# Peptides against a protein of PDB entry 8YR4, part 199

Target 1, 309 residues: chain A of PDB entry 8YR4
Amino acid sequence: PRGSPALQLVVLICLGLMGLERALNVLVPIFYRNIVNLLTEKAPWNSLAWTVTSYVFLKFLQGGGTGSTGFVSNLRTFLWIRVQQFTSRRVELLIFSHLHELSLRWHLGRRTGEVLRIADRGTSSVTGLLSYLVFNVIPTLADIIIGIIYFSMFFNAWFGLIVFLCMSLYLTLTIVVTEWRTKFRRAMNTQENATRARAVDSLLNFETVKYYNAESYEVERYREAIIKYQGLEWKSSASLVLLNQTQNLVIGLGLLAGSLLCAYFVTEQKLQVGDYVLFGTYIIQLYMPLNWFGTYYRMIQTNFIDMEN

## One batch from the design tools (peptide; made by RFdiffusion4, then SolubleMPNN)

Design b2_p25_8_s1 (from b2_p25_8, 20 letters changed)
Fold by OpenDDE base, seed 4:
Structure b2_p25_8_s1 (fold): chain B 309 residues (1-309), chain A 25 residues (1-25)
Amino acid sequence: as target 1 above (309 residues)
Amino acid sequence: MEEALQKALEEVQQRWQELLEKLNS
């Protein structure tokens, strides 16, 4: 935000809080590992109590793994409201000034107040989307990279490779299956509009339909349109279930492979029991934001499809 | 939560389509 040093400071604080969230995502599993190891070793109560207290404090800051419920994330979201409001208002004022520069003929031909209301909604939506990209997508990619580095350095290169392969496969399949689904969604939307148009045309021609006693014919045509729509809706919905199932299978296979490898290294005394727990908890923490990425990618792609129509 | 997000996204999308339609009209 140019012109407000206070809002620039708030942006810097929000970026610092994002960095803190990334640190918490690494630290929370580490402290949980340490608790399991200390319990296994029958360590002194004072060491255990300190580690548990520290873990609970870090977990409070993180918010249980749903980033939206963490103290740090809530504080970031709260501080970001002022930045969002400033950005929205600046874009609204730019749109409003540009609308005033437009010709009188353009204003006479268009419902200016309705265009403004939609421009404001559009601006808020774009600002929300950009905020979601910056605060969810980029951080998720950063967490994946940090996870790969962490597992490669502190465990074994095989764990980093499993995480890399699972995340890469998950992202690739999400993109490919989502693009494949797009054709079913486009066909469904086209058939929905055609079904709606038939209903409107039949209702507008109500007197003619009554005069010719064609009610049964119009009802049957509408029924055929509905059946055709439902057949496309089913394909769209079934393709979504297939996407979700494919994602769950990739996650499940990655968790299985990594858990078996971790269990094997624990039996070989190369890793501790706490390291098995760390791997499982950290992987689950990486998968939670990936589900949001899949939903977000579907949204972006939907918005692009609907801008092309 | 996913359905509520999807519904909010569909509402945002519908508002963008309504904008594009009104910009093209």
Scores: peptide ipSAE 0.000, ipTM 0.334, DockQ to the pose 0.017; fails the geometry check
Fold by OpenDDE base, seed 2:
Structure b2_p25_8_s1 (fold): chain B 309 residues (1-309), chain A 25 residues (1-25)
Amino acid sequence: as target 1 above (309 residues)
Amino acid sequence: MEEALQKALEEVQQRWQELLEKLNS
């Protein structure tokens, strides 16, 4: 981004965070291997607990599932919002200015039907989302229940309780924070529509704008509308990062509590090393669909908000 | 939203048809 040294610094920080994400993708498996080795060697509890805590901390930084929800990824996404907004605004203003520089013949020769076809692509996404709700939400809830039953029957009841509390807290916080976000999304969409309407009105009145040589004035009005939109978009996007970070924190705490308890029972010879590997793998497998669920629930709520307006 | 967008699109289409009719006349 030419013209803002602050945004250039943010880009450099985002590139550094992307490098850190790649380092975490290598370190997390290494620490996991080290835990398995320490468990196999029957290492002292203090060394094991430190390695487990370090692993979970690295896993918190990386993210519990696909890596898209990790602390580093969330921080990168949060910082990138301002860079994206600056770039979007600059492109939109350049396109809008260029459209006002075009000849009257170009505006008259365009069939309105091509602009309409871009709007219809929005509606087809809603029906696909409802089918996805039914085919992914219900199975994910079933997998959670099966997981709680499995850990309660094959492990100590404490593991079933940890999984139950973590999954219940994850779902509850996902719903509550998503409902809290809905107000920011509604306000953003309303302002997006108002900004689009202003651009359309200016382009429909192109002859009048040309007659009064008012192109620069219409571009500045459009800039102000975009700035107002981007202020609401930032709140919406920042609230999304907060949701993802809250989810990642719940996953991290659940993984920490369960991994420490499992490691302790392996040291007490009540569980095998294989049970530790199973617990960690199964918890991660339960959280993968939940991360998708959180993304889909967000997408569904977005589409419902987009339909209400 | 769909009804408001559809009404806005119909109004835009109507204004464009009126403008095209005024330019062809």
Scores: peptide ipSAE 0.000, ipTM 0.213, DockQ to the pose 0.007; fails the geometry check
Fold by OpenDDE base, seed 5:
Structure b2_p25_8_s1 (fold): chain B 309 residues (1-309), chain A 25 residues (1-25)
Amino acid sequence: as target 1 above (309 residues)
Amino acid sequence: MEEALQKALEEVQQRWQELLEKLNS
């Protein structure tokens, strides 16, 4: 934020807190592994109690598996409110200034309330996108890279390769299937608007419809429009289920392959039982922000389509 | 990072201008 050194310092603190969240995402599974190994080895109570206490403290800082519920993430979110408000206000003022520079004919042809609603949706979409890119996309990519490095260094190159292939396939399929489904969403929205326009036109001309006794004809025409809409809605909804199922399948196959490989290395006494638990915990932890990525990419794309109409 | 945020803001503003131009046609 240019012009406020206080807000620049808050941004730097938020970046430092994001770095701490990345460190916690690695440390929490490691401490959980160590607890499982100490329990398996029947280690002394004092060693176990210190490891459990340290794990619970790290887990409090990280939060309940969604990085958004931890003390560090809550502190970051709290500090970011002022930065978000500054950014929102700047975008709103730029949009408002630009709207005043537009021709009088443009303003007379549109309802002022619709223009304001478009501006508000646009501002919310921009500020949401920026916050999401900074706090979810970049951190998720960093967590994937850190995960690949960690598994490659401390387990075996095969685990790093499995994580790399699964995450690359997940991201690629998420983008490709989301782009493919956008066609169905656009077609659904255009048919929804056409169906609503027909209903409004029929209701505005109700006197003419009554005069010609055309009520049954207009109802049948509206039914056909609804059936066409529902056919597109079904394709849009089915494409979403297909996306979610494809994502679930990729993560399931990655979890299966990695779990079988980890179990095999435990039987060969190359890994401990805690390492099996670490792998499962870490993969589930990587899945959570990726699931939000698919949802938000969809939300951005929906907002852009809903602004084009 | 400020430059990348500024560039992302400029790209979003440019897309908004292109969208507003398409909505004026």
Scores: peptide ipSAE 0.000, ipTM 0.258, DockQ to the pose 0.013
Fold by OpenDDE base, seed 3:
Structure b2_p25_8_s1 (fold): chain B 309 residues (1-309), chain A 25 residues (1-25)
Amino acid sequence: as target 1 above (309 residues)
Amino acid sequence: MEEALQKALEEVQQRWQELLEKLNS
């Protein structure tokens, strides 16, 4: 935002908070490892209590335990409201000015309510997409890269390779299955709109339908439209279950391979018991944002399609 | 819609954490 130094400072603070969230994503598993090691060594209560208190404080800052957003994420979201409002208003004013520059013939061909709905959808889609890319996609990719580097440096190159292969396979399958599923969802939405339009047209023409005693015929046509819709809805829902199961299988195989390798290195006294717990907790923490990646990739695709129309 | 998606997000995260606690026990 070139015009307000205050909003530039808020953007810099939000970027700093995003960096802090990435640091917390590494530190929380490390402190949990240290607790497990201190418990295994039967360390003095004072050292254990300090490490547990520090872990709980870091976990409060991070969040993500019981589905709650962390303090840092909430603070970032709160600060971002002003930046989003400024960006939204700027995009809305640019769309509005551009609409006024369009030819009178274009305005006479479209209803004012349709033009306003296109402008509102366009503004919401652009601002939502930008916020989503900056706060969900980029951080998730950064956490994966940081995770691969961390496991490669502090454990072994084999752990980094397992994480890399599992994350690459997970992302690739998520994209491919989501693109495949988008065809069924488009067909479902088109059939839903056609089914709703037929119901509305039949109800608006109720007097004509009653005059011809065509109620049974209109009900049967509506039943056929519902059956066609439900067949597409089933394909859309079944494809989502298939995506989720495929994702769970990739996660399960990655967790199994890495956990067995970690357990083996613990038996060889190359790693501590806490390192096994760190691997499990860190992998799980990387997969939580990724589970949403498929939902969000669909939202991005829907918003792009809604911008092209 | 965003609040309903956020609540559904929180419920799925909670169920996932409960499953992970069961897998680590």
Scores: peptide ipSAE 0.000, ipTM 0.277, DockQ to the pose 0.036

Design b2_p25_8_s2 (from b2_p25_8, 20 letters changed)
Fold by OpenDDE base, seed 5:
Structure b2_p25_8_s2 (fold): chain B 309 residues (1-309), chain A 25 residues (1-25)
Amino acid sequence: as target 1 above (309 residues)
Amino acid sequence: MEEELKKALKEVEERWKELLEKLNS
């Protein structure tokens, strides 16, 4: 962004984090292969434990397969909020200024049919999200229960307990943090509606604003309203990153505990190398849909709050 | 008229947010 060296530095850091994410996407499979090889070679426990710990740490940085919930991705998303807000505010002010210049022609030329199309898109989005919850979240919860039963019966009660504790903690934290975030979202939406109302009132009274040459004053008032909105938007977006990071931490701890325990049982010849691969694959399969659940549940809550206002 | 203008400002802002997200991706 032109004019803020601090925001330019943030952009460079975000680009560096994107490069790091790409490096992690290569390193994580390499470390996974190395674990399988060390297990096959019956390598010393210390070497194996170090490689497993390093793998889980890299996986924590990467996130659950897509990188969307990884520490690096969350940090990038967090830093990017300020860049997005700066760019959004600049565009909104340019549009608002241009709408004041074009106000009469823009008001006369508007098609009522475009407004209806927005309402239909909103409704279609909500319906699509509800369908996604029903067809992906409920099955994922069933898969978790099946997984707990499977690991408890075929591996050891300790594996079932780890999965149960991690999933229960994950779901509980997701609900609690999402309910906490709803307060910030409601405050943001209320301020957004108030900011838009002021913009509309200024544009409806454009003749009066033009008569008094008050265009610069109305633009400044709109800028202040946007800054206040962006302060609330930042809290909403930052609270999301916090949710995703908390989820990633719970997953990382579960993966660490389960992977170390599985590796230990393979060294003791109680499990096979294939069982380690199975555990890792199954855990990743459980976590991927859950990572999306937090995003979709939020989008639904957003849409419900947007319908209440 | 005010509600139509509010909705239409909403659309312009959302389209610009989406465009900015796409330009920044």
Scores: peptide ipSAE 0.005, ipTM 0.319, DockQ to the pose 0.011
Fold by OpenDDE base, seed 1:
Structure b2_p25_8_s2 (fold): chain B 309 residues (1-309), chain A 25 residues (1-25)
Amino acid sequence: as target 1 above (309 residues)
Amino acid sequence: MEEELKKALKEVEERWKELLEKLNS
């Protein structure tokens, strides 16, 4: 934000809080590991109680690893409201000034109240999308890279490879299956528009339809259009379930392979019981933001398809 | 939260659909 040093400071604080969230994403599993190891070793109550209290405090700051429910995330979101409002208002004023530069014919052909509602909604949507990219997609990619480095350095190269293969396969399948789904969504939207156009045309020509006693014919054509739409809607919805299930299977297989390998290394006394719990906790923590990435990529593609129509 | 984001995303999607229906009109 050029021109407001206060908003620049808020952006810097939000970036600092994002860095703190990345640190918490590594520290929370480590402290949970340490609790399990201290319990296994029957460590003194004072050491255990301090580690548990520290873990609960870090978990409160993190908010469960989803990056959206923790104190740090809530504070970031709260501070970002002012930056979002400033950015939204600036984009809205730029759109509004550009609309006023457009020809009188364009303004006479469109209801001014509709154009304003378009500009407001469009600005809010773009600003929300950009905020989601910056605060969810980029941090998720950073967490994956940090996770690969962490597991490669502190466990074994095999754990880093499992996480790398699992996350790479997850991202690749998310993109490929989402691009495949785009065809069904385009077909659905085209059929929705055609069904709506037929309904509007039939209603506008009501007197003509009544004069020819064609009411039953128009109802049957509308019914056929609805059935065709519902068949495409079903394919779109079923393809979404298939995406979610494919994502769940990839994470499940990665969790299984890594958990079995971790359990094996614990039996060989190369790792502790807490390291098994850390691996499972960390993989589940990486999965939550990735599920959001799939939802976000779907939304971007939706908006692009809806822009082509 | 996933439901609230799905709701917010759906609201963004509906707002974009309305924007696009009105750009194409």
Scores: peptide ipSAE 0.000, ipTM 0.302, DockQ to the pose 0.019; fails the geometry check
Fold by OpenDDE base, seed 2:
Structure b2_p25_8_s2 (fold): chain B 309 residues (1-309), chain A 25 residues (1-25)
Amino acid sequence: as target 1 above (309 residues)
Amino acid sequence: MEEELKKALKEVEERWKELLEKLNS
């Protein structure tokens, strides 16, 4: 981004964080292997507990699945909001300025039909995402219930309790934080529509604007509207990062508690090494659909609010 | 003309949203 050294520094930090994410993708499997080896060797509890704690910390930094919800990824996403907004605003202003420079013939010659098709694709994508979300929510809830039952019957009531508390807290916080976010999103979309309406009105009156040489004035008014929109967009996007980070913390704490307890029971010869692997794999497996749910629920809420306005 | 321009702005916004989604992926 030319003109802001602060944003250039943020880009460099984001690139550094992307490098760290790649390092975590290699380190997490290595630490997991080390845990399995230490369990197999019946290593002393202190060494095992340190390795498990280090693994869970690295897994917290990485996040679940592709790492899209890890602490490092969330921090990158949070920092990137300002870079994105700067780039967006610059391109929007360049396009808007260029449209005012264009002739009436360009405005009259534009084919309406292509743009309708893009809008229809947007709405169809929303409906597809909603259907996909419903088809993922129900199975995920079933998998959670099955998991609680499985761990309660085959391991110990303590494992079932950890899974129950972790997943219940995860779901509750997801709902509560999502409802809280809806307020910011509605305000953002209302301001987006108002900003669009101003741009449309200015471009419809382009002959009048050109007659008065008022292009610079209309560009500045549009800039102010974009800045106001971006202030609301930032709140919406930052609230999402907060949701993802909260979810990551809950899963991380559940994984830590359950992994330490499982490792302890393996050292006491009450559980096998395979049971530790199963527990960790199953918790991650439960997290994956829930993480996707959070992302898709975001997309659905965007689109639902865009349909209400 | 008004609907065409509204649609045209919407297309630019949608292409921009798609670009932003690609940057977030």
Scores: peptide ipSAE 0.005, ipTM 0.326, DockQ to the pose 0.011
Fold by OpenDDE base, seed 3:
Structure b2_p25_8_s2 (fold): chain B 309 residues (1-309), chain A 25 residues (1-25)
Amino acid sequence: as target 1 above (309 residues)
Amino acid sequence: MEEELKKALKEVEERWKELLEKLNS
């Protein structure tokens, strides 16, 4: 934000906190590895207790592995409220100014309440999309890249390759299946709106329906519309289950391949027992944000479509 | 919606922790 040094400082602090979250995502698995190695070596209690206390403190800062519930993430979200409010207000004022510049013919063709509702939805969609891109998409992609680099440098090129292939396959399948699902969801929403419009029209014209004894006919038309809707809803829901199952299979195969390879290197004394636990913990930590990526990619697409309409 | 999404996130996180505990046992 040009013109408010306080808001610029808040943005810089939020970026610093995002960098700290990335560092915590690497450090937490490393400290967990160190605990497992110290337990395996039967290390003295003082060293173990210090490492466990440090791990628990880092885990409190990171949160439960979803990143969204950690102290650092909560502090970032709290600080970002002022930036979001400033951005929202600026977008609202730009939309409002643009609406006033539009021709009188456009204002006469639309009800003022509908225009204000479109402006409010548009502002919320833009502000939500920007916040989502900055705080969820970019960090998740950064964590994947950091993970590939970390495993390639500190384990073996084979681990980096497994992570790369699994993440690339996961992202590609998530995008492709989500785009395929979007067609079913659009058809479902169109049929839902048509079914609702028919129900409202029949209920508003209830006197005419009563006059012609057409209640049975209107009920049957509504039943047919519900059956058509439920057929599209089933396709939408089944496609979500297919997405989740496909994602679960990719995760399972990646975890299996990497865990077997890590176990093999531990048996050859090239890696420690803690490195096996680190790999499993780190992979699961990478997949937790990705599970939401499909939901969020859908939200991005929906918000973009709702802005074009 | 945000609270329901947070609740669903927490339930998925708990289920994944239980699955991890079962895989590490």
Scores: peptide ipSAE 0.005, ipTM 0.244, DockQ to the pose 0.038

